# Peptides against a protein of PDB entry 2V3S: the designs that were tried, part 50

Target 1, 95 residues: chain A of PDB entry 2V3S
Amino acid sequence: PISLVLRLRNSKKELNDIRFEFTPGRDTAEGVSQELISAGLVDGRDLVIVAANLQKIVEEPQSNRSVTFKLASGVEGSDIPDDGKLIGFAQLSIS

## One batch from the design tools (peptide; made by RFdiffusion4, then SolubleMPNN)

Design b2_p18_4_s3 (from b2_p18_4, 5 letters changed)
Fold by OpenDDE base, seed 5:
Structure b2_p18_4_s3 (fold): chain B 95 residues (1-95), chain A 18 residues (1-18)
Amino acid sequence: as target 1 above (95 residues)
Amino acid sequence: SSYTVRSGDRTFTVIKVP
């Protein structure tokens, strides 16, 4: 399996690394993204963007070691989005 | 600090980043 880390800020704006595994051929990007949401770790509004980027990283993990993407849930937040600080952004990387 | 969360058959480990 592929060991992944999703780095993003929680509701208290604290930065966290979420570690999980992805098994190609058994898991789907959409399915795992839904599980992240069901676990309360990702906002439901971010399903599409998380799934898209998860798919990107798992299809070529050697080339796509890290991807940073804008969250839909962060657009209308009080803080100005900032990819460097991962405000309104999340990062997926290979562990 | 860290903790685990399960959803369905999947387990997630959450680690606070300093």
Scores: peptide ipSAE 0.838, ipTM 0.969, DockQ to the pose 0.964
Fold by OpenDDE base, seed 3:
Structure b2_p18_4_s3 (fold): chain B 95 residues (1-95), chain A 18 residues (1-18)
Amino acid sequence: as target 1 above (95 residues)
Amino acid sequence: SSYTVRSGDRTFTVIKVP
């Protein structure tokens, strides 16, 4: 399996790393993204963007070591989005 | 600090980043 880390801020704006595994052929990007949402770790509005970037990283994990992407849930938030500070952004990387 | 969350058959480990 592929060991992944999703780095994003929680409701208290604290940065967290979420570690999980992805098994190609058994798991799907959308399925795992839905599990992240069901676990309360990702906002439901971010299903599409998380799934798209998860798919990108798992299809070529040797080449795609890290991807940073804008969250839909962060666009209308009070904080100004900042990819460097991961405000309104999340980062997915190979562990 | 860290904790685990389970959804279905999947386990997520959440780790606070300093």
Scores: peptide ipSAE 0.838, ipTM 0.969, DockQ to the pose 0.939
Fold by OpenDDE base, seed 4:
Structure b2_p18_4_s3 (fold): chain B 95 residues (1-95), chain A 18 residues (1-18)
Amino acid sequence: as target 1 above (95 residues)
Amino acid sequence: SSYTVRSGDRTFTVIKVP
């Protein structure tokens, strides 16, 4: 399996690393993203963008070692998005 | 500090980053 880390801020705006595995051929990007949401770790509004970037990283993990992307929930939030501070952004990376 | 969350058959380990 592919070992992944999703770095993003929780509801308290604290930065966390979420570690999980992805098994190609068994898992789907959308399915795992839905599980992240069901676990309360990702905002439901971010399903599409998380799934898209998860798909990107798992399809070519050697080329896409890290991807940073804007969250839909961040756009709708009160803070000004900042990719350097991961405010309104999240980062997926290969562990 | 870290904790584990399970959804379905999937396990997520959450680690606080300083």
Scores: peptide ipSAE 0.838, ipTM 0.969, DockQ to the pose 0.946
Fold by OpenDDE base, seed 1:
Structure b2_p18_4_s3 (fold): chain B 95 residues (1-95), chain A 18 residues (1-18)
Amino acid sequence: as target 1 above (95 residues)
Amino acid sequence: SSYTVRSGDRTFTVIKVP
């Protein structure tokens, strides 16, 4: 399996690393994204963008070691989005 | 600090980043 880390801020704006595994051929990007949401770790509004970027990184894990993407849930937040501080952004990387 | 969350058969380990 592929060992992944999803770095993003929780509801308290605290930065966390979420570690999990992805098994190609058994797992799907959408399925794992839904599990992240069900676990309360990702906002439901971010299903599409998380799934898209998860798909991207698991397709070519050797070349795509890290991807940073804008969250839909961050657009209407009080803070200005900032990819460097991961405000309104999340980052997926290979562990 | 860290903790685990399970959804179905999947386990997520959450680690606070300083």
Scores: peptide ipSAE 0.838, ipTM 0.969, DockQ to the pose 0.938

Design b2_p18_4_s4 (from b2_p18_4 with R3S E15V S18P)
Fold by OpenDDE base, seed 5:
Structure b2_p18_4_s4 (fold): chain B 95 residues (1-95), chain A 18 residues (1-18)
Amino acid sequence: as target 1 above (95 residues)
Amino acid sequence: SSSEVKSGDRTFTVVKVP
């Protein structure tokens, strides 16, 4: 399996690393993304963007070691989006 | 600090970044 880390801020604006595994051929990007949402770790509005980037990283994990992407949920926040501070952005990476 | 969160048969380990 592929060991992944999703780094993003929680509702208290605290940065967290969410570690999980992805098994190609058994797991799907959308399925795992839905599980992240069901667990309360990702906003439901971010299903599409998380699934797209999860698919990107797992299809070529040796090349795509890290992907940073804008969250749909972050656009409506009071803070100005900033990829360097991961405000309104999340990052997926290979452990 | 760290904690585990489960959804379905998936386990997520959540680690606070300093």
Scores: peptide ipSAE 0.829, ipTM 0.966, DockQ to the pose 0.966
Fold by OpenDDE base, seed 3:
Structure b2_p18_4_s4 (fold): chain B 95 residues (1-95), chain A 18 residues (1-18)
Amino acid sequence: as target 1 above (95 residues)
Amino acid sequence: SSSEVKSGDRTFTVVKVP
């Protein structure tokens, strides 16, 4: 399986690494993204963008070692989005 | 510090980044 890390801020704006495994042929990007939401780790509004980037990284993990993307849930937040500080952004990487 | 969160058969390990 592929070992992944999703780095993003929680509701208290604290930065966390979420570690999980992805098995090609058994797991789907959409399915795992839904599980992240069900676990309360990802905002439901971010399903599409998380799934799209998860698919990108697992289809060619040797080429796509890390992807950073804007969250839909962060665009209307009180803080200005910043990819460097992962404010309104999340980062998905191969462990 | 770390904690474990489960959803169905999937396990997520959450680690606070200093």
Scores: peptide ipSAE 0.829, ipTM 0.966, DockQ to the pose 0.952
Fold by OpenDDE base, seed 1:
Structure b2_p18_4_s4 (fold): chain B 95 residues (1-95), chain A 18 residues (1-18)
Amino acid sequence: as target 1 above (95 residues)
Amino acid sequence: SSSEVKSGDRTFTVVKVP
């Protein structure tokens, strides 16, 4: 399986690494993204963007070692989005 | 610090980044 890390801020704006495994052929990007949401770790509004980027990284994990993407949940937040600080952004990477 | 969160059969390990 592929060992992944999703780095993003929680509801308290604290930065966390979420570690999980992805098994190609058994798992789907959308399925795992839904599980992240069900676990309360990802905002439901971010299903599409998380799934898209999860798919991107698992399809070529040797070349796509890290992807950073804008969250839908961060667009209308009080804080100005910042990819460097992962405000309104999340990062997926290969562990 | 770290904790585990489960959704169905999937386990997520959550680690606070200092």
Scores: peptide ipSAE 0.829, ipTM 0.966, DockQ to the pose 0.970
Fold by OpenDDE base, seed 2:
Order: C-alpha cells, then structure tokens, then sequence
Structure b2_p18_4_s4 (fold): chain B 95 residues (1-95), chain A 18 residues (1-18)
C-alpha cells in the first residue's frame, strides 16, 4: 500500500497531518475521499478537488511526491487563501 | 498529539502540527 499524508487546517484553523494508506486496485480516489468526508476530516464541498489530487498522486507516486491544491471550502472563507500557509489549501504527500 | 478516526474499516491517524 501507499502511505499518504493529507495536511490541512481543521475548523479551528489548526494545521493537522492526516495519515492513511491507499491500496491500488482495491481503493479508489473518490471512495477514500468520501471516507475522509464521512470521518469529518474533509469538508464535503472539497470532494472533487481532493479526489482529483489523490488520484494524481497515487497513479504516479514516484513522480508526484507532493501536490498542493486549492480547497473549494476555502474560497468563501474569511481568510485570504495562501498556499504557503495552507490557508484555503491542502497538501497531499507520500510518506 | 495524535488520535485515530475510523470510517468503516479505514483508519485515519490525525496528528497536530506545531
């Protein structure tokens, strides 16, 4: 399995690393993204963007060691999005 | 600090980043 880390801010704006495994051929990017949402770890509005970037990193994990992407849930937030501070952005990386 | 969150049979380990 592929060991992944999703780094993003929670509802209190605290930065957290979410560690999980992905098994190609058994797991799907959309399925795991839905589980992240069901677990309360990802905003439901971010299903599409999380799934797209999860797919990108697991299809070529040696080439895509890290991806940073803009969250849909961050667009309407009070804070100005900032990829360096991961405000309105999240990061997926290979452990 | 860290904690585990489960969804079905999947486990997520959540670690606070200082």
Amino acid sequence: as target 1 above (95 residues)
Amino acid sequence: SSSEVKSGDRTFTVVKVP
Scores: peptide ipSAE 0.829, ipTM 0.966, DockQ to the pose 0.953

Design b2_p18_5_s1 (from b2_p18_5, 7 letters changed)
Fold by OpenDDE base, seed 1:
Order: structure tokens, then C-alpha cells, then sequence
Structure b2_p18_5_s1 (fold): chain B 95 residues (1-95), chain A 18 residues (1-18)
């Protein structure tokens, strides 16, 4: 399996690393993204973008070691989005 | 670092505070 880390801020705006595994051929980007949402770790509005970027990184984990992307949930936030601070952004990386 | 586990859909997520 592929060991992944999703770095993003929780509801208290605290930065956390969420570690999980992805098994190609058994897991789907959509399914794992839904599990992240069900676990309360990802906002439901971010299903599409998380799934898209998860798909990208697991397709070629050797080349795509890290992907940073803008969250849909971050657009409505009071804080100005910042990819460097991961405000309104999340990062997926290979562990 | 502090960490805890979250379970969903037969999947385990390990959350590590930064």
C-alpha cells in the first residue's frame, strides 16, 4: 500500500498530519475521500478536490511526492487563503 | 508529537498534531 499524509487545519485552525494507507486496485480516491469526510477530518464541500488530488498522487507516487491544493471550504473562511501556511489549502504527500 | 486514531469505513487514520 501507499502511505500518505494529508496535512490540513482542523476546525480550530490547528495544523495536523493525517496518516493513512491507499491500496491501488482496492481503494478508490472517491471512496477514501468520503471516508475522510465521514471521519470528520475533511469538510464535505472538499470531496471533489480531495478526490482529484488523491487520484493524482496515487497514479504516480514516485513522481508526485507532494500536491498542494485549494479547498472549497476555505473560500468562505474569514482568513485569507495562503498555500504556504495551508490556510484554505491542504497538502497530500507520500510518507 | 501527540497522536490519535480515527476509524471510518474500515479505514484507520492516524492524526498527528503539529
Amino acid sequence: as target 1 above (95 residues)
Amino acid sequence: AESYKVYSGDRTFTVVKQ
Scores: peptide ipSAE 0.825, ipTM 0.959, DockQ to the pose 0.923
Fold by OpenDDE base, seed 3:
Structure b2_p18_5_s1 (fold): chain B 95 residues (1-95), chain A 18 residues (1-18)
Amino acid sequence: as target 1 above (95 residues)
Amino acid sequence: AESYKVYSGDRTFTVVKQ
């Protein structure tokens, strides 16, 4: 399995690392993204962008070691989006 | 605590505070 880390801020703006495994051929990017949402770790509005970037990183984990992407849930927030501070952005990386 | 586990379906997530 592939060991992944999803780094993003919670509702209190605190940065967390979410560690989980992905098994190609058994798991799907869409399915794992839905589980992240069901667990309350990802906003439901971010299903599409999380699934797309999860697919990108697991299809070629040796080449795609890290991906940073803009969250739909961060657009309407009071803070200005900033990929360096992961405000309105999240990062997926290979552990 | 620095870390805790969250379960959804058959999936386990480990949350590590930064």
Scores: peptide ipSAE 0.823, ipTM 0.957, DockQ to the pose 0.866
Fold by OpenDDE base, seed 2:
Structure b2_p18_5_s1 (fold): chain B 95 residues (1-95), chain A 18 residues (1-18)
Amino acid sequence: as target 1 above (95 residues)
Amino acid sequence: AESYKVYSGDRTFTVVKQ
């Protein structure tokens, strides 16, 4: 399995690393993203973007060691989006 | 706690506070 880390801020704006495994051929990017949402770790509005970037990193984990992407849930927030501070952004990386 | 586990279905997520 591929060991992944999803770094993003929670509702209290605290930065967390969410560690999980992904098994190619058994898991799907969509399915794991839905599980992240069901667990309350990802906003439901971010299903598409999380799934897309999860797919990107697992299809070429040696080339795509880290991907940073804009969250849909961050667009309507009062905070100014910032990829460096992961405000309105999240990061997926290979552990 | 610096970390905790969250379960969804058969999947385990380990949340590590930064």
Scores: peptide ipSAE 0.824, ipTM 0.957, DockQ to the pose 0.866
Fold by OpenDDE base, seed 4:
Structure b2_p18_5_s1 (fold): chain B 95 residues (1-95), chain A 18 residues (1-18)
Amino acid sequence: as target 1 above (95 residues)
Amino acid sequence: AESYKVYSGDRTFTVVKQ
């Protein structure tokens, strides 16, 4: 399996690393993304963008070691989006 | 670092505070 880390700020704006595994051929990007949402770790509005980037990284994990992307949930938030601070952004990386 | 596990179905997530 592929060991992944989703770096994301929680509702308290605290930065967390969420570690999980992805098994190609068994897991799907959408399925795992839905599980992240069900676990309360990802906002439901971010299903599409998380799934898209998860798909990207698991397609070529050796080439795509890290991807940073804008969250839909962060667009209308009170905080100004900042990819460096991962405000309104999340980062997926290979562990 | 502090960490805890979260479960969703058969999936296990380990959350590590930064």
Scores: peptide ipSAE 0.825, ipTM 0.959, DockQ to the pose 0.962

Design b2_p18_5_s2 (from b2_p18_5, 6 letters changed)
Fold by OpenDDE base, seed 3:
Parts: structure tokens; sequence; C-alpha cells
Structure b2_p18_5_s2 (fold): chain B 95 residues (1-95), chain A 18 residues (1-18)
């Protein structure tokens, strides 16, 4: 399996690394993204963008070691998005 | 670093505070 880290700020604006595995051929990007949401770790509004970027990283993990993407939930927030600080952004990377 | 585990179905997530 592929060991992944989703770096994302929680509701307290604290940066956390969410570690999980992805098994190609068994798991799907959308399925795992839905589980992240069900676990309360990702905002439901971010299903599409998380799934898209998860798919991107797992289809070519050797070339896509890290992907940073803008969250839909971040756009609706009061904080100014900043990819460097991961405000309104999240980062997926290979562990 | 402090960490905790969250499960959804058979999926396990380990959350590590940064």
Amino acid sequence: as target 1 above (95 residues)
Amino acid sequence: AESYTVKSGDRTFTVVKQ
C-alpha cells in the first residue's frame, strides 16, 4: 500500500498530519475521501478537491511526492488563503 | 508528537499534531 500524509489545519487552525494507507486496486480516491469526511477530518465541501488530488498522487506516487491544493471550505472562510501556511489549502504527500 | 487514531469503517487514520 501507499502511505500518505494529509497535512491540514483543524477547526482550531492547528496543523495536523493525517496518516493513512491507500491500496491501489482496492481503494478509490473518492471512497477514501468520503471516509476522511465521515471521520470528521475533512470538510464535506472538500470532497471533490481532495478526491481529485488523492487520485493524482496515487496514480503516480513516484512523480507526485507532494501536492498542495486549495480547499473549497477555505474559500468560504474568513481567513485569507495562503498555500505556504496551508490556510485554506491542504497538502497530500507520500510518507 | 502527540497522536491519536480515528476510524471510519475499516479505514484507520492516525492524526499527528504538528
Scores: peptide ipSAE 0.823, ipTM 0.959, DockQ to the pose 0.948
Fold by OpenDDE base, seed 1:
Structure b2_p18_5_s2 (fold): chain B 95 residues (1-95), chain A 18 residues (1-18)
Amino acid sequence: as target 1 above (95 residues)
Amino acid sequence: AESYTVKSGDRTFTVVKQ
């Protein structure tokens, strides 16, 4: 399996690394994204963007070691989005 | 670092505070 880290801020704006595994051929990007949401770790509004970027990184894990993407949940937030501080952004990386 | 585990079905997530 592929060992992944999803770095993003929780509802308290605290930065966390979420570690999980992805098994190609058994797991799907959308399925794992839904599980992240069900676990309360990702906002439901971010299903599409998380799934898209998860798919991207698991397709070529050797070349795509890290992807940073804008969250839909961050657009209407009080803070200005900032990819460097991961405000309104999340980052997926290979562990 | 402080960490905890969250499960969703058979999926396990380990959350590490930064």
Scores: peptide ipSAE 0.823, ipTM 0.959, DockQ to the pose 0.960
Fold by OpenDDE base, seed 4:
Structure b2_p18_5_s2 (fold): chain B 95 residues (1-95), chain A 18 residues (1-18)
Amino acid sequence: as target 1 above (95 residues)
Amino acid sequence: AESYTVKSGDRTFTVVKQ
């Protein structure tokens, strides 16, 4: 399986690394993204963007070692998005 | 680092505080 880290700020704006595995052929990007949401680790509004970027990293993990992307929940939030501080942004990387 | 686990179905997530 592919070992992944989703770096994302929680509801308290604290940065956390969420570690999980992805098994190609068994898991789907959308399915795992839905599990992240069900676990309360990702905002439901971010399903599409998380799934898209998860798909991107797992389809070519050697070339896509890290991807940073804007969250829909961040746009709707009170803080100004900042990719450097991962405010309104999240980062997926290969562990 | 301080960490905890969260499960959703059969999926396990390990959350590591930064």
Scores: peptide ipSAE 0.823, ipTM 0.959, DockQ to the pose 0.951
Fold by OpenDDE base, seed 2:
Structure b2_p18_5_s2 (fold): chain B 95 residues (1-95), chain A 18 residues (1-18)
Amino acid sequence: as target 1 above (95 residues)
Amino acid sequence: AESYTVKSGDRTFTVVKQ
């Protein structure tokens, strides 16, 4: 399986690394993203963007070692988005 | 680092505070 890290801020704006595995041919990007939401780790508004970027990294893990993307939930927040500080952004990377 | 585990169905997530 592919070992992944999703780095993003929780509701208290604290940065966390979420570690999980992805098995090609068994798991789907959409399914794992839904599980992240069900676990309370990702905002439901971010299903589409998380799934899209998860698909991107798992289909070519050797080329896409890290991807950073804007969250839909971040746009509606009060803080100004900042990809460097992962404010309104999240990062997926290969462990 | 402080960490905890969250499960959703058969999926396990390990959360590590930064």
Scores: peptide ipSAE 0.823, ipTM 0.959, DockQ to the pose 0.948

Design b2_p18_5_s3 (from b2_p18_5, 7 letters changed)
Fold by OpenDDE base, seed 1:
Structure b2_p18_5_s3 (fold): chain B 95 residues (1-95), chain A 18 residues (1-18)
Amino acid sequence: as target 1 above (95 residues)
Amino acid sequence: AESYQVRSGDRVFTVIKV
């Protein structure tokens, strides 16, 4: 399996690393993204963007060691989005 | 680092404070 880390701010705006595994051929990007949402770790509005970027990193993990992407849930937030601080952004990386 | 686990079905997520 592929060992992944999703770096994301929680509801208290605290930065966390979320570690999990992805098994190609058994797991799907959309399925795991839905599990992240069900676990309360990802906002439901971010299903599409998380799934898209999860797919990107798992299809070529040796080339795509890290992907940073804008969250839909961060667009209407009070804070200005910032990819460096991961405000309104999340980052997926290979462990 | 402080960590805890969250589960969804058979999926286990380990959350680590940065």
Scores: peptide ipSAE 0.825, ipTM 0.956, DockQ to the pose 0.965
Fold by OpenDDE base, seed 5:
Formats: structure tokens, C-alpha cells, sequence
Structure b2_p18_5_s3 (fold): chain B 95 residues (1-95), chain A 18 residues (1-18)
């Protein structure tokens, strides 16, 4: 399995690392993304972007060691998006 | 670091405060 870390801010704007495994051929990017949402760890509005980037990183984990992407939920947030501080952005990386 | 687990179905997520 591939060991992944999703780094993003929670509702209190606190930065968290979310660790989980992904098994190619058994798991799907959309399925795991839906589970992240069901767990309350990802906003439902971010399903598409999380799934797309999760698919990208698991396709070639040796080449795509880290991907940072803009969240749909962060666009209309109170804070100005900032990829350096992961405000309105999230990061997926290989553990 | 402080951590806890969250489950959705059979999926387990470990949350670590940065």
C-alpha cells in the first residue's frame, strides 16, 4: 500500500496531518476522497479537487511525491488563500 | 505530537496536530 499524508487546516484553522493508506487496484481516488468527507476531515465541496490530486499522486508516487492544490471551500472563506501557509490550500504527500 | 483516529467505514485516518 501507499502511505499518504493529507495536510490541511481544520475548522479552527489549525494545521493537521491526516495519514492513511491507499492500495492500488482495491481503492479508488474518489472512494477514498468520499471517505475523507464522511469522516468530517474534508469539506464536501472539495471532493472533485481532492480526488483528482489523489489520483495524480497514486498513479506515479515515485515522481509525484507532493502535490499542493487549491480548495473550493477556501475560495469563499474569510481568509485570503495562501499556498505557503496552506490557507485555502491542501497538500498531499507520500509518507 | 498529539494524534487521534477517525474511521469511515473500513478506512482509518490518523490525525496529527502539526
Amino acid sequence: as target 1 above (95 residues)
Amino acid sequence: AESYQVRSGDRVFTVIKV
Scores: peptide ipSAE 0.826, ipTM 0.956, DockQ to the pose 0.964
Fold by OpenDDE base, seed 2:
Structure b2_p18_5_s3 (fold): chain B 95 residues (1-95), chain A 18 residues (1-18)
Amino acid sequence: as target 1 above (95 residues)
Amino acid sequence: AESYQVRSGDRVFTVIKV
């Protein structure tokens, strides 16, 4: 399995690392993203973007060691999006 | 570091404060 880390801010704007495994051929990017949402770790509005980037990293984990992407849930917030601070952004990386 | 686990079905997520 592929060991992944999803780094993003929680509802209190605190940065967290979420560690989980992905098994190619058994797991799907869409399915794992839905589980992240069901667990309350990802906003439901971010299903599409999380799934797309999870798919990207698991397709070629040797080439895509880290991907940073804009969250849909961050656009309507009061904070200005910032990829460096992961405000309105999240990061997926290979553990 | 503060950490906890969250489960969804058979999936386990480990959350670690950065």
Scores: peptide ipSAE 0.825, ipTM 0.956, DockQ to the pose 0.942
Fold by OpenDDE base, seed 3:
Structure b2_p18_5_s3 (fold): chain B 95 residues (1-95), chain A 18 residues (1-18)
Amino acid sequence: as target 1 above (95 residues)
Amino acid sequence: AESYQVRSGDRVFTVIKV
């Protein structure tokens, strides 16, 4: 399986690393993204963007070692989005 | 590093405070 890390801020704006595995042919990007939401770790509004970037990283993990993307849930937040500080952004990477 | 596990169905996520 592919070992992944999703780095993003929680509701308290605290930065967390979420580690999980992805097995090609058994798991789907959309399915795992839905499980992240069901676990309360990802906002439901971010299903599309998380699934798209998860698919991108698992299809070629040697080429796509890390992807940073803008969250839909972060756009209406009080803080100005910043990819360097991962404010309104999340990062997926290969462990 | 402080960590805990969260489960959704058969999926296990390990959450680590950065």
Scores: peptide ipSAE 0.825, ipTM 0.956, DockQ to the pose 0.936

Design b2_p18_5_s4 (from b2_p18_5, 6 letters changed)
Fold by OpenDDE base, seed 2:
Structure b2_p18_5_s4 (fold): chain B 95 residues (1-95), chain A 18 residues (1-18)
Amino acid sequence: as target 1 above (95 residues)
Amino acid sequence: AESWTVRSGDRTFTVVKQ
């Protein structure tokens, strides 16, 4: 299995690392993303973008060691998006 | 807590505060 870390800010704007495994051929990017949402760890509005980037990193984990992407949930927020501070952005990486 | 476990179905997530 692939060991992954999803780094993003919670509703209190606190940065957290979410660790989980992904098994190619058994897991799907869409399915795991839905589980992240069901667990209350990801906003439901971010299903599409999380799934797309999760698919990207698991397709070529040796080449795509880290991907940073803009969250849909952060677009309408009052905070200015910043990929360096992960404000309105999240990061997936291989642990 | 610095870290805790969250489960959804059969999947386990470990959350680590940064």
Scores: peptide ipSAE 0.821, ipTM 0.955, DockQ to the pose 0.874
Fold by OpenDDE base, seed 4:
Structure b2_p18_5_s4 (fold): chain B 95 residues (1-95), chain A 18 residues (1-18)
Amino acid sequence: as target 1 above (95 residues)
Amino acid sequence: AESWTVRSGDRTFTVVKQ
């Protein structure tokens, strides 16, 4: 399995690392993304972008060691999006 | 705790405070 870390801010704007495994052939990017949402760890509005980037990193984990992407849930927020501070952005990386 | 476990079905997530 691929060991992944999803770094993003929670509802209190606290930065957390979410560690999980992805097994190619058994797991799907969309399925795991839905589980992240069901677990309350990802906003439901971010299903598409999380799934897309999860797919990107798991299909070529050797070349895509880290991906940072804009969250849909952050667009309408009060804070100005900032990829460096992961405000309105999340980061997926290989553990 | 600086880390804790969250489950969704049979999937386990470990959350680590940064």
Scores: peptide ipSAE 0.821, ipTM 0.955, DockQ to the pose 0.879
Fold by OpenDDE base, seed 5:
Structure b2_p18_5_s4 (fold): chain B 95 residues (1-95), chain A 18 residues (1-18)
Amino acid sequence: as target 1 above (95 residues)
Amino acid sequence: AESWTVRSGDRTFTVVKQ
């Protein structure tokens, strides 16, 4: 399995690392993303972007060691998006 | 706690405070 870390700020703007495994051929990017949402760890509005980037990283984990992407939920937030501070952005990486 | 487990169905996530 692939060990992944999703670095994301919660509703209190606290930065957390969310660790999980992904098994190609068993798991799907869409499915795991839905589970992240169901767990309350990802905003439902971010399903598409999280799934897309999860797919990207798991299809070529040796080349795509880290991806940072803009969240749909962050665009309408009170804070100005900042990829360096992961405000309105999330980072997915291979652990 | 510095870390905790969250579960959704059969999927487990370990959350680590940064």
Scores: peptide ipSAE 0.822, ipTM 0.955, DockQ to the pose 0.875
Fold by OpenDDE base, seed 3:
Structure b2_p18_5_s4 (fold): chain B 95 residues (1-95), chain A 18 residues (1-18)
Amino acid sequence: as target 1 above (95 residues)
Amino acid sequence: AESWTVRSGDRTFTVVKQ
C-alpha cells in the first residue's frame, strides 16, 4: 500500500498530519475522501478537490511526491488563504 | 495527546499534532 500524509488545519486553526494508507485496485480516491469526511477530518465541501488531488498523487507516487491545493472551505473564512502557511490550503504527500 | 486514532468504517487514520 501507499503511505500518505494529509496536512491541514482543523477548526481551531491547528496544523495536523493525518496518516493513512491507500491500496491501488482496492481503494478509490473518491471512497477514501468520503471516509476522511465521515471521520470529521475533512470538510464536506472539500470532497471534489481532495479526491482530485488524491487521485493525482496515487497515479504516479514516484513523480507526484507532494501536492498542495486550495480548499473550498477556506475561501469563506476570515483568514487570507496562504499556501505557505497552509491557511485555506491542504497538502498531500507520500510518507 | 500528541497523536491519536480516528476510524471511519474499516479505514484507520492516525492524527499527529504539529
Scores: peptide ipSAE 0.821, ipTM 0.955, DockQ to the pose 0.858

